# Designs tried in a protein design run: peptides against a protein of PDB entry 6JX3. Part 20

Target 1, 85 residues: chain A of PDB entry 6JX3
Amino acid sequence: AEFRLRPEISVAQTDYGMVLLDGRSGEYWQLNDTAALIVQRLLDGHSPADVAQFLTSEYEVERTDAERDIAALVTSLKENGMALP

## One batch from the design tools (peptide; made by RFdiffusion4, then SolubleMPNN)

Design b1_p12_6_s4 (from b1_p12_6, 4 letters changed)
Fold by OpenDDE base, seed 3:
Structure b1_p12_6_s4 (fold): chain B 85 residues (1-85), chain A 12 residues (1-12)
Amino acid sequence: as target 1 above (85 residues)
Amino acid sequence: MYAGEITVPELE
């Protein structure tokens, strides 16, 4: 299934990194660089498997750790109301 | 309102 943000969530690229903004509540979240990279690639249409492969090729991370980090991030974004189920 | 930072273990 395609990763998508909830319609009220917008993405802003700032000098401080990627920010997710809830246009209804006014809440916003700062993403660290690795989280932002994962979200960007998912939003660009890459699968979690694609992202895991990318991470292991570009950084010193094991495949299983990359997969776990991606899964945890996606779950968090869904549970915190930023991403669609 | 700032709600916090969303993080993944930073990669290098």
Scores: peptide ipSAE 0.723, ipTM 0.939, DockQ to the pose 0.909
Fold by OpenDDE base, seed 4:
Structure b1_p12_6_s4 (fold): chain B 85 residues (1-85), chain A 12 residues (1-12)
Amino acid sequence: as target 1 above (85 residues)
Amino acid sequence: MYAGEITVPELE
């Protein structure tokens, strides 16, 4: 299953980073740079495994840590009503 | 309204 945002959620790029906006509630969330990078790659169609490989190749992070971080982020986005389950 | 920050441990 591919990662997808809920229909009411939009992405905005700001000078301070990526922001997710809920068009229904008016709420918005700022992503830190690493989270934004992960979300961008997921939205581009990369799998979590692809993203983990990318992170380990570009940054000083172990595969297991990258996988955990990605999973935690995806879970948070789903639980916060930003990503589809 | 600002709802907060979504974070992953920063990588470098």
Scores: peptide ipSAE 0.724, ipTM 0.939, DockQ to the pose 0.933
Fold by OpenDDE base, seed 1:
Order: structure tokens, then sequence, then C-alpha cells
Structure b1_p12_6_s4 (fold): chain B 85 residues (1-85), chain A 12 residues (1-12)
């Protein structure tokens, strides 16, 4: 399934990095650089598997760790109402 | 309002 943000969630770039902003509540979340990278790639249409391959090719990370981090992030974003299920 | 930080272990 395609990774998508909920319609009320917007992406913004700040001096501190990527933030996700809920236009309804006014809440915003700061993403660290690795989380932002993953979200950006997913929003660009790459699958979690694609992103894992990218991470292992660009960084010193094991495939299993990359997959776990991506899965955990996606789950968190969905469970916290930022991404569509 | 700030709701928190979303993190993944940083890669290098």
Amino acid sequence: as target 1 above (85 residues)
Amino acid sequence: MYAGEITVPELE
C-alpha cells in the first residue's frame, strides 16, 4: 500500500529539519534527520523495501536494522494519526 | 503547539 500522510498533515522544513504539522489541531512534530529521510523517500513513492535498500547502500546499517527502523517509524506515524492506514 | 520529536536512530 502507498504511504500517505493524512490530509490534515502537512510537511514543513525548518531550521531544525522536517516537521509534520496538523492543520486542524495546530500540533507539530519534529523529525530527526534519519526519520525525515525515510518519510521523504516514502512520500516520493518508494516502498519500505526500496527505502531499506537505499539505507543499506548509503549508510553503514544492516538490512535488518533498516527494515526494523522503517517499520517502527511507519507504525508510529499511522498509530499517532499522521499517516493513513 | 509542539507535540514531540519523531526519531529513528541516526545513520552515518
Scores: peptide ipSAE 0.727, ipTM 0.939, DockQ to the pose 0.887
Fold by OpenDDE base, seed 2:
Structure b1_p12_6_s4 (fold): chain B 85 residues (1-85), chain A 12 residues (1-12)
Amino acid sequence: as target 1 above (85 residues)
Amino acid sequence: MYAGEITVPELE
């Protein structure tokens, strides 16, 4: 299924990187650069498999590690109420 | 309010 943020979550770009803001609670989270890259690609419509292929082609990372990191990030975003299930 | 950082191991 398509990766989507919850409707109350918005994306902001800052000098320090990508930030996710919860419009209801006022909470915001800073993403590190790799997490931001993954989220941006997913929001652009790339599948996790697409993102894994991208990461292995652009960085010194094994496919298995890329897949694991993407899955962990997606799970975290869902569990923390930022992404839709 | 700041809630924290969301991270993936940085890639090079």
Scores: peptide ipSAE 0.727, ipTM 0.939, DockQ to the pose 0.914

Design b1_p12_7_s1 (from b1_p12_7 with K4R L9R S12R)
Fold by OpenDDE base, seed 1:
Structure b1_p12_7_s1 (fold): chain B 85 residues (1-85), chain A 12 residues (1-12)
Amino acid sequence: as target 1 above (85 residues)
Amino acid sequence: SYTRPSITRLGR
């Protein structure tokens, strides 16, 4: 399944980075630069594997670490009500 | 350099 934000979530770009706002609850979360990059690529239709490849090509990070970090972020976004299951 | 992805709850 494609990575998608929940319909009540909106994206804002701030001086502090990407912010995800829940229009129903008012809760909002800031993503650091790496998280924002991952989310942007996933929303653009890239798979987690694509993103992992991208990270290893752009940064000095091991593939296994990139994959773990992507998976953990996606899980966190889902569990905290930002991304659809 | 690479920084681990993170999210931070700013408020409600």
Scores: peptide ipSAE 0.786, ipTM 0.950, DockQ to the pose 0.940
Fold by OpenDDE base, seed 5:
Structure b1_p12_7_s1 (fold): chain B 85 residues (1-85), chain A 12 residues (1-12)
Amino acid sequence: as target 1 above (85 residues)
Amino acid sequence: SYTRPSITRLGR
């Protein structure tokens, strides 16, 4: 299934990184640069596997570590109400 | 270098 943000979530690009705002609760979250990069690519339609390949090509990170980090981020975004399950 | 992805709740 494709990665999607919940409809009440708005994205803001700030000097401090990507911020996700819940328009219903008013709660907002800051993503670090790596998280923002992953989210941007997922929203562009790239699969987690695509993103993992991208990370290993751009950074000195092992494929397994990249895959784990992507999965953990996606889980966090879902559990904290930003991404659809 | 690679930094693991992270999210931080800033509050309301």
Scores: peptide ipSAE 0.787, ipTM 0.950, DockQ to the pose 0.911
Fold by OpenDDE base, seed 2:
Structure b1_p12_7_s1 (fold): chain B 85 residues (1-85), chain A 12 residues (1-12)
Amino acid sequence: as target 1 above (85 residues)
Amino acid sequence: SYTRPSITRLGR
């Protein structure tokens, strides 16, 4: 399934990293650099598998660790109301 | 170097 943010979520690029703002609740979340990279690629249409491959090519991280981290991030984004289920 | 992805709620 396609990764999508909820319609009330806005993306802001700041000097401190990517921020996701919930226009309804006013809550905002900061992503670290790795999370921002993952979200950017997912929003661009890359699959989690694509992103995992990218991470292993760019960083010293094992494929299984990358896959786990991507899955955990996606789950967190959904559970915290930023991404659509 | 690789850092695990994280999100932090900054507030409202």
Scores: peptide ipSAE 0.786, ipTM 0.950, DockQ to the pose 0.928
Fold by OpenDDE base, seed 4:
Structure b1_p12_7_s1 (fold): chain B 85 residues (1-85), chain A 12 residues (1-12)
Amino acid sequence: as target 1 above (85 residues)
Amino acid sequence: SYTRPSITRLGR
């Protein structure tokens, strides 16, 4: 399934990192660098498996930990109204 | 080093 942001969500790159703004509610969220990297790759069409492989190649992280972290982030983005189900 | 992904609600 394709990872997509909700249509009301806009992305801003700031000096402090990626920010997602909900144009309807006015809520905005800051992503840390790792979260931003994951989101960017998912939006570029990479699968969670692709992203996990990327993380394990770029950072000292186990595959299972990377997969867990990606899944948790995606769930959080969906539950907090930023990503489509 | 690896930092786990996080999101932080900044408000409105």
Scores: peptide ipSAE 0.787, ipTM 0.950, DockQ to the pose 0.933

Design b1_p12_7_s2 (from b1_p12_7, 7 letters changed)
Fold by OpenDDE base, seed 5:
Structure b1_p12_7_s2 (fold): chain B 85 residues (1-85), chain A 12 residues (1-12)
Amino acid sequence: as target 1 above (85 residues)
Amino acid sequence: SYQRPALRRLGR
């Protein structure tokens, strides 16, 4: 399924990295650089598999670790109300 | 180097 943010979520690029703001609750979250990179690529339409391949090509990370990290991030984004299920 | 992805809730 396509990765999408919930409609009430706004994305801001700050000096500290990507921030996601919930326009209804006012809650906001900061992403580290790796999380921001993953989210950006997913929002651009790349699959988790695409993103894993990208991470292994850009960083010293094993494929299985990249896949795990992507999956965990997506789960967190959904559970914390930022991404659609 | 590679850092595991992380989210930090900053509040409201």
Scores: peptide ipSAE 0.770, ipTM 0.946, DockQ to the pose 0.910
Fold by OpenDDE base, seed 2:
Structure b1_p12_7_s2 (fold): chain B 85 residues (1-85), chain A 12 residues (1-12)
Amino acid sequence: as target 1 above (85 residues)
Amino acid sequence: SYQRPALRRLGR
């Protein structure tokens, strides 16, 4: 299914990277550059497989490591109330 | 260089 943020989540672009703000809880999270890149591509409609291919082409990372890292990030975003299940 | 994706809670 399509990756989507929860409606109460706002995205802010800062000089230090992407920040996600939960408008209901007030909790806010900083994403490192890799996490921000993954989120941006997922929100643009790319599949996790697409993102994994992109990461392996841009960085010295193995496909299996990229896939695992993407999956772990998506899980964390869902568990911390930022992404829809 | 590749950095594993990370989330850091800044506050509440």
Scores: peptide ipSAE 0.768, ipTM 0.946, DockQ to the pose 0.939
Fold by OpenDDE base, seed 1:
Structure b1_p12_7_s2 (fold): chain B 85 residues (1-85), chain A 12 residues (1-12)
Amino acid sequence: as target 1 above (85 residues)
Amino acid sequence: SYQRPALRRLGR
């Protein structure tokens, strides 16, 4: 399934990295560089598998760790109201 | 160096 942000979520770039802002509640979240990279690639249409492959090629991270980290992030984004289920 | 993805709530 396609990864999408909820319609009320806006993306902002700050000196501290990517921030996701809920325009309705005013809640906002900071993503570290790795999380931002994952989100950007998912929003560009890459699958979690694509992202995992990308991470293992760019960083010293095992495939299983990359897959776990991506899955955990996606879950968090959904549970915290930023990504559509 | 790889850092695990992090999500931090800044405000509400």
Scores: peptide ipSAE 0.769, ipTM 0.946, DockQ to the pose 0.936
Fold by OpenDDE base, seed 4:
Structure b1_p12_7_s2 (fold): chain B 85 residues (1-85), chain A 12 residues (1-12)
Amino acid sequence: as target 1 above (85 residues)
Amino acid sequence: SYQRPALRRLGR
């Protein structure tokens, strides 16, 4: 399924990294660089598998670790109301 | 070096 942010979520780029803002509640979250990279690629239409391959090519990380980390991030984004289920 | 992805809730 396509990864999408909830419609009330806005993305901002700051000097300290990507921030996701809930325009309804006012709650906002900072992503570290890796999380931001993952989100950007998912929003661009890449699959989690694509993103995992990308991470292993850019960083010293094992494929299984990358896949786990992506899955955990996606789960967190959904559970915390940033991404659509 | 790889940093695991992280979210930090900054609040409202």
Scores: peptide ipSAE 0.769, ipTM 0.946, DockQ to the pose 0.932

Design b1_p12_7_s4 (from b1_p12_7, 4 letters changed)
Fold by OpenDDE base, seed 1:
Structure b1_p12_7_s4 (fold): chain B 85 residues (1-85), chain A 12 residues (1-12)
Amino acid sequence: as target 1 above (85 residues)
Amino acid sequence: SYQRPSITRLGR
């Protein structure tokens, strides 16, 4: 399924990177640069496989590690109420 | 260099 943020989540750019804000609860989370890059690409419609390929082309990271890291991030975003299931 | 993706709760 398409990666989407929950409707109550807003994206903000800060000096410290991308921040996701829950407009209902007020909870907000900072993403590091890699997480922000992954989220941006997923929101642009790229698949996790696309993102993994991108990461391995841009960084010194193995495909398996990239895939694991993307999956873990997506899980965290869903479990912490930022992304739709 | 590659950094594993991370999220950090800043507060509420």
Scores: peptide ipSAE 0.785, ipTM 0.951, DockQ to the pose 0.939
Fold by OpenDDE base, seed 5:
Structure b1_p12_7_s4 (fold): chain B 85 residues (1-85), chain A 12 residues (1-12)
Amino acid sequence: as target 1 above (85 residues)
Amino acid sequence: SYQRPSITRLGR
């Protein structure tokens, strides 16, 4: 399924990385560089498998670890109200 | 080097 942010979520690019702001609650979250990269690629239409391949090409990370990290991030974004289920 | 992805709630 397509990865999408919830409509109330706004994205800000800061010197510290990507920040996601919930326009309804006012809560906001900081993504580290790897998380921001993953989110950017998912929002650009790449599949988790595509992103995993990209990570293994750019970093010294095993495919299985990349896949697990992507899945965990997506779950966290959904559970914390930033991404659509 | 590779860092595990993370998110941190900054507040309101």
Scores: peptide ipSAE 0.786, ipTM 0.951, DockQ to the pose 0.916
Fold by OpenDDE base, seed 2:
Structure b1_p12_7_s4 (fold): chain B 85 residues (1-85), chain A 12 residues (1-12)
Amino acid sequence: as target 1 above (85 residues)
Amino acid sequence: SYQRPSITRLGR
């Protein structure tokens, strides 16, 4: 399934990292660098498997750990109302 | 170095 943000979510790139703003609730969230990288690639159309491969090439991280972390982030973004189910 | 992905709610 395609990863998409909810329509009320705005993305801002700041000097401190990626920020997601919920235009309805007013909540805003900061992503750390790794989370921002994952979100950017998913929004660009890369699959979670693609992103996992990218992470293992960029960082000293095992494939299984990368896959777990991507899945956990996606779940968190959905549960906190930022990403579509 | 690798940091696990994280999100932080900054407020409203």
Scores: peptide ipSAE 0.785, ipTM 0.950, DockQ to the pose 0.912
Fold by OpenDDE base, seed 4:
Structure b1_p12_7_s4 (fold): chain B 85 residues (1-85), chain A 12 residues (1-12)
Amino acid sequence: as target 1 above (85 residues)
Amino acid sequence: SYQRPSITRLGR
């Protein structure tokens, strides 16, 4: 249940936002502000439910939409080799 | 306003 990045992934904060770099493959990914916010909170130990609550408090977004978006992001991060399964 | 979270591969 713990969200973790793969050990080869590095996080960089840039003028354009959060970037995740795969030190082995050289692939790197830009996260938009919402994705970065979600990742930061998950890495800090917040549950997806916590993050969903945060999003609904910070933005005009429905709880179910927030939960879906978090789940989709997590899936994408795992499938693209950034987060551990 | 809320933007759906997104990731974009920039290189490699």
Scores: peptide ipSAE 0.786, ipTM 0.951, DockQ to the pose 0.914

Design b1_p12_8_s1 (from b1_p12_8, 4 letters changed)
Fold by OpenDDE base, seed 4:
Structure b1_p12_8_s1 (fold): chain B 85 residues (1-85), chain A 12 residues (1-12)
Amino acid sequence: as target 1 above (85 residues)
Amino acid sequence: MRFAGELTVPQY
């Protein structure tokens, strides 16, 4: 199950961090640094399991918490029309 | 473009 953004969504890096831009609706979303890191790794082809392992190795976060955070973010991205189902 | 909101993960 490949994580992909919808075709109308573009990524931009700003002074405030990563933003996702919807070229159709004209809306954009600001990601905090941790969310941006997760999205970047998913877009680079890492699985959610890979990302969870990465987070636990780089930060003082429990595996279950990392998995929850990743799942919640992915759900939000899909529900807000940024990522494909 | 209009701001739609923040997508956040608790900061580690």
Scores: peptide ipSAE 0.707, ipTM 0.940, DockQ to the pose 0.949
Fold by OpenDDE base, seed 5:
Structure b1_p12_8_s1 (fold): chain B 85 residues (1-85), chain A 12 residues (1-12)
Amino acid sequence: as target 1 above (85 residues)
Amino acid sequence: MRFAGELTVPQY
């Protein structure tokens, strides 16, 4: 299934990085640059596997580590009510 | 606005 944000979640680009805002609660989360990059690519339609491949090409990171980091981020986004399950 | 937290990926 495609990665999608919940409909109440919006993305804001700030001087300090990406912020995700819940329009209903007013709650927001700041993402660091790598997290933002992952989210952006997922929203663009790339699969987690695609993103892992991208990360290993752009950074000196092992595939397994990239996959783990992506999975952990996606889990956090879902658990904190930002991404659809 | 309520800052709820930060989501990070370890630096590469």
Scores: peptide ipSAE 0.570, ipTM 0.897, DockQ to the pose 0.876
Fold by OpenDDE base, seed 2:
Structure b1_p12_8_s1 (fold): chain B 85 residues (1-85), chain A 12 residues (1-12)
Amino acid sequence: as target 1 above (85 residues)
Amino acid sequence: MRFAGELTVPQY
């Protein structure tokens, strides 16, 4: 299934990095650079597998570690009400 | 707006 943010969630770019804003609750979350990169790629239509491949090609990270990190982030985004299930 | 927290992945 396609990775999508909930309709009430907006993306903002700040000097401190990517921020996700909930227009209904008024809450926002700050992403670190690696998390932001993953989210950006997913929102651009790349699959988690695509993103893992990208990360291993760009950084000194093992495939299994990249896959774990992506999965954990996606889970967090869904659990915290930012991404659609 | 209120800060809810950070979402992080270990830095590569």
Scores: peptide ipSAE 0.705, ipTM 0.941, DockQ to the pose 0.928
Fold by OpenDDE base, seed 3:
Structure b1_p12_8_s1 (fold): chain B 85 residues (1-85), chain A 12 residues (1-12)
Amino acid sequence: as target 1 above (85 residues)
Amino acid sequence: MRFAGELTVPQY
Protein backbone atom coordinates (compact mmCIF):
# COMPACT_ATOMS: atom_id res chain seq x y z
CA ALA B 1 0.00 0.00 0.00
CA GLU B 2 1.17 3.52 -0.70
CA PHE B 3 2.49 5.77 2.03
CA ARG B 4 0.21 8.74 2.64
CA LEU B 5 -0.01 11.48 5.20
CA ARG B 6 -3.23 12.12 7.05
CA PRO B 7 -5.25 14.92 5.48
CA GLU B 8 -4.70 17.28 8.42
CA ILE B 9 -0.93 17.01 8.02
CA SER B 10 0.97 19.51 5.93
CA VAL B 11 4.55 19.41 4.80
CA ALA B 12 6.65 22.52 5.12
CA GLN B 13 10.20 23.12 4.08
CA THR B 14 11.98 25.40 6.49
CA ASP B 15 15.48 26.75 6.81
CA TYR B 16 15.97 24.06 9.43
CA GLY B 17 14.62 21.19 7.36
CA MET B 18 11.32 19.45 6.75
CA VAL B 19 8.52 19.83 9.26
CA LEU B 20 5.18 18.10 9.44
CA LEU B 21 2.37 20.32 10.66
CA ASP B 22 -0.87 19.11 12.19
CA GLY B 23 -3.55 21.65 11.34
CA ARG B 24 -5.89 20.31 14.01
CA SER B 25 -3.66 20.02 17.04
CA GLY B 26 -1.30 22.82 16.15
CA GLU B 27 1.66 20.55 16.70
CA TYR B 28 4.60 20.22 14.40
CA TRP B 29 7.39 17.71 14.14
CA GLN B 30 10.81 18.42 12.79
CA LEU B 31 12.53 15.77 10.73
CA ASN B 32 16.24 15.35 10.50
CA ASP B 33 17.72 15.23 7.03
CA THR B 34 17.72 11.46 6.64
CA ALA B 35 14.15 11.13 7.85
CA ALA B 36 13.09 13.92 5.49
CA LEU B 37 14.73 12.18 2.57
CA ILE B 38 12.90 8.95 3.33
CA VAL B 39 9.55 10.72 3.71
CA GLN B 40 10.06 12.68 0.50
CA ARG B 41 10.76 9.55 -1.49
CA LEU B 42 7.84 7.68 0.03
CA LEU B 43 5.52 10.59 -0.76
CA ASP B 44 6.87 10.60 -4.30
CA GLY B 45 5.57 7.06 -4.65
CA HIS B 46 8.67 5.00 -4.04
CA SER B 47 8.20 1.81 -2.07
CA PRO B 48 10.14 1.14 1.11
CA ALA B 49 12.20 -1.31 -0.92
CA ASP B 50 12.95 1.43 -3.45
CA VAL B 51 13.98 3.74 -0.64
CA ALA B 52 16.22 1.13 0.93
CA GLN B 53 17.94 0.57 -2.39
CA PHE B 54 18.34 4.29 -2.85
CA LEU B 55 19.87 4.75 0.59
CA THR B 56 22.38 1.96 0.12
CA SER B 57 23.41 3.43 -3.21
CA GLU B 58 23.78 7.00 -1.95
CA TYR B 59 25.23 6.37 1.49
CA GLU B 60 27.47 3.89 3.24
CA VAL B 61 24.58 2.15 4.93
CA GLU B 62 23.89 -1.55 4.93
CA ARG B 63 20.63 -2.77 3.43
CA THR B 64 19.49 -4.27 6.71
CA ASP B 65 20.09 -1.00 8.54
CA ALA B 66 18.29 1.01 5.88
CA GLU B 67 15.31 -1.33 6.02
CA ARG B 68 15.19 -1.09 9.80
CA ASP B 69 15.40 2.69 9.77
CA ILE B 70 12.67 3.04 7.15
CA ALA B 71 10.37 0.67 9.00
CA ALA B 72 10.95 2.43 12.30
CA LEU B 73 10.26 5.84 10.78
CA VAL B 74 7.07 4.68 9.08
CA THR B 75 5.90 3.17 12.35
CA SER B 76 6.62 6.40 14.20
CA LEU B 77 4.77 8.46 11.61
CA LYS B 78 1.73 6.25 11.93
CA GLU B 79 1.84 6.10 15.72
CA ASN B 80 2.19 9.86 16.00
CA GLY B 81 -0.84 10.40 13.79
CA MET B 82 0.97 11.79 10.79
CA ALA B 83 0.66 8.92 8.33
CA LEU B 84 -2.38 6.89 7.39
CA PRO B 85 -2.28 3.26 8.52
CA MET A 1 2.03 26.04 16.12
CA ARG A 2 3.90 24.29 18.89
CA PHE A 3 6.91 22.06 18.69
CA ALA A 4 6.06 18.45 19.43
CA GLY A 5 9.41 16.85 18.85
CA GLU A 6 11.90 15.59 16.37
CA LEU A 7 11.57 12.50 14.21
CA THR A 8 14.92 11.12 13.36
CA VAL A 9 16.66 8.42 11.46
CA PRO A 10 20.34 7.87 12.11
CA GLN A 11 22.01 10.51 10.04
CA TYR A 12 23.71 9.06 7.00
Scores: peptide ipSAE 0.703, ipTM 0.940, DockQ to the pose 0.934

Design b1_p12_8_s2 (from b1_p12_8, 5 letters changed)
Fold by OpenDDE base, seed 3:
Structure b1_p12_8_s2 (fold): chain B 85 residues (1-85), chain A 12 residues (1-12)
Amino acid sequence: as target 1 above (85 residues)
Amino acid sequence: MRYAGEITVPEY
C-alpha cells in the first residue's frame, strides 16, 4: 500500500526544512534532511524500494543501511500517529 | 503550534 500521512497531519516546507504539523494536537515536528528526503519521495509515490535505490545512488550509503533507515522511519511515523497504517 | 521535536534519519 502507498505511504500516506494521517488526515490531521500537514506538510510544510520552511526555511529550516520540512515540518509535519498535527492540526489536532497543535504539535509540529522538524525533519532532518535525510528524513525529509525519504518522506518526500514516499509521498510522491515512490516505493520504499525506489527510495532505497535512490539513496544508494545519491549517497555512499549501503543498500541494507538505506533499507533499515527507511523501514525504521516508516514504522516510527505509523507508531507515532503521523502516517496511516 | 508548538515544537514537539525532531524526526531524524542518520545523515549520509
Scores: peptide ipSAE 0.773, ipTM 0.949, DockQ to the pose 0.886
Fold by OpenDDE base, seed 4:
Structure b1_p12_8_s2 (fold): chain B 85 residues (1-85), chain A 12 residues (1-12)
Amino acid sequence: as target 1 above (85 residues)
Amino acid sequence: MRYAGEITVPEY
């Protein structure tokens, strides 16, 4: 399934990194660099498996850890109303 | 806009 943000959520790049903005609530969230990297790749159409492979190739992280982190982030974004289910 | 917090993944 395609990872997509909810329509009210927009992405902005700032001096501090990626932020997600909710046009309805007026709230915004700052992403740390790793979260931003994952979100960017997912939005670009890479699968979670692709992203996990990317992370393991770029960083000293085990595949299982990368997969866990991606899954946790995706779940969080969905549960917090930022990403579509 | 108001700041709502940070979304994080443990840094590698």
Scores: peptide ipSAE 0.770, ipTM 0.949, DockQ to the pose 0.917
Fold by OpenDDE base, seed 2:
Structure b1_p12_8_s2 (fold): chain B 85 residues (1-85), chain A 12 residues (1-12)
Amino acid sequence: as target 1 above (85 residues)
Amino acid sequence: MRYAGEITVPEY
């Protein structure tokens, strides 16, 4: 299924990196560079498998580690009410 | 707006 943010969550690009903003609660979160890269690619329509391949090509990271990191991030975003299930 | 924290993936 397509990765999507919840409607109340918006993305902003700042000089310090990507942030996610909750328009209802008024809270915002700062993403580190790796998290931002993953989220951006998922929002652009790339599958987790695509993102894992991209990460292994750009960084010295094992495929299994990339897959685990992507899965953990996606799960966290869903559980914390930022991404749709 | 209020800062809620950082979302991180281990950096490669």
Scores: peptide ipSAE 0.771, ipTM 0.949, DockQ to the pose 0.888
Fold by OpenDDE base, seed 5:
Structure b1_p12_8_s2 (fold): chain B 85 residues (1-85), chain A 12 residues (1-12)
Amino acid sequence: as target 1 above (85 residues)
Amino acid sequence: MRYAGEITVPEY
């Protein structure tokens, strides 16, 4: 399954990082750098496994920790109505 | 737009 944002959610790049905007509610959320990196790569078509590999190559993080962080983020975005299930 | 909060992953 491909990671996708809900239709009402848009992405904006700011000086402080990625922001997700809900065009219906008017709410927006600021992502920290690691979250933004993960979301960007997922939206570019990389699988969670690809992203985990990328994180372990760029940072001193264990593969299992990267996988957990990605999974937790994806779950949160889905549960909070930002990403499609 | 209304700020709703921060979405975070632990920094490495």
Scores: peptide ipSAE 0.775, ipTM 0.950, DockQ to the pose 0.902

Design b1_p12_8_s3 (from b1_p12_8 with F1S H2R H6E)
Fold by OpenDDE base, seed 1:
Structure b1_p12_8_s3 (fold): chain B 85 residues (1-85), chain A 12 residues (1-12)
Amino acid sequence: as target 1 above (85 residues)
Amino acid sequence: SRFAGELTVPEY
């Protein structure tokens, strides 16, 4: 299934980078730039595999490392109630 | 709003 944020989650840009805000609880999470890039591409409809390929092409990172980083981030987003399962 | 935490990926 496609990566989607939960309906109550919104994206905001701050001086410190991308944040995800829960409009119901008022909680927000700060993303660093690499995490934000991954989230942006996933929200644009790219698969985790697509994003991994993108990262390896744009940065000097191994495919396995990119895949692990993406998977860990997606897991965190889902488990913390930001992304739909 | 309240800060809940950081979500990070190692910078490449």
Scores: peptide ipSAE 0.720, ipTM 0.941, DockQ to the pose 0.914
Fold by OpenDDE base, seed 5:
Structure b1_p12_8_s3 (fold): chain B 85 residues (1-85), chain A 12 residues (1-12)
Amino acid sequence: as target 1 above (85 residues)
Amino acid sequence: SRFAGELTVPEY
């Protein structure tokens, strides 16, 4: 239920934003600021619903759009081997 | 390390 990164994945902060690095393959992914914010809050233990509520309060985004963006990001993270299913 | 790509959420 809780969002978790795979054990081989590490988080690094760069001048251009958050990166996720796979310590086994050497592959890394660059996140934009909104994606990084979502990941940070999920890793802090907030549910996707919590994050959606947060986004609607901090930005003028509709709840349904926030939920869709979060879901799409989580799916990408799982499919690219960064987050546990 | 090799760059695999960007993961983005549309800017709000």
Scores: peptide ipSAE 0.720, ipTM 0.941, DockQ to the pose 0.943
Fold by OpenDDE base, seed 2:
Structure b1_p12_8_s3 (fold): chain B 85 residues (1-85), chain A 12 residues (1-12)
Amino acid sequence: as target 1 above (85 residues)
Amino acid sequence: SRFAGELTVPEY
């Protein structure tokens, strides 16, 4: 299914990178550059498989590592109440 | 607003 943020979550770009803000709780999370890239591509409609392929081609990361990193990030986003299940 | 933490992927 499509990766989507929860409706109360907003995206902001800062000098320090992407930030996700929960408009209800007031909590925000800072993403490092690689995490931000993954989230950006997922939000643009690319599948996790697409993102994994992109990472392997652009950064010479192993496919297995890319897949693991994407899955772990998506899990974290869901567990922290930022992404829809 | 309050900082809740950093979400990271290992740098490549």
Scores: peptide ipSAE 0.716, ipTM 0.940, DockQ to the pose 0.897
Fold by OpenDDE base, seed 3:
Structure b1_p12_8_s3 (fold): chain B 85 residues (1-85), chain A 12 residues (1-12)
Amino acid sequence: as target 1 above (85 residues)
Amino acid sequence: SRFAGELTVPEY
C-alpha cells in the first residue's frame, strides 16, 4: 500500500530540517536527514524496496540494514500518529 | 506548538 501521512499532519522545511506538524495537537517532530530522505521518497511514491535500493546506492549501507531502518521508521511514523496504517 | 521529539534513522 502507498505510504501516506494522516490528513492532520503537515510537512514543513525548517532551518533545522524536515518537521512533521500535527495540526490538531500542535505537536511536531523533527526528522534527522536520513529519516527525512526516506520520508520524502516514500511520499514521492517510491516503495520501501525502491528506497532501500536508493540508500544502498547513495551510501555504504547494506541492503538488510537499509530495509530494517526503513521498516522501523515507518512503524514509528504509524505508531506516533503521523502516517496512515 | 510543542516539540514532541526527533525521529531518526542512524546516519549512514
Scores: peptide ipSAE 0.720, ipTM 0.941, DockQ to the pose 0.919

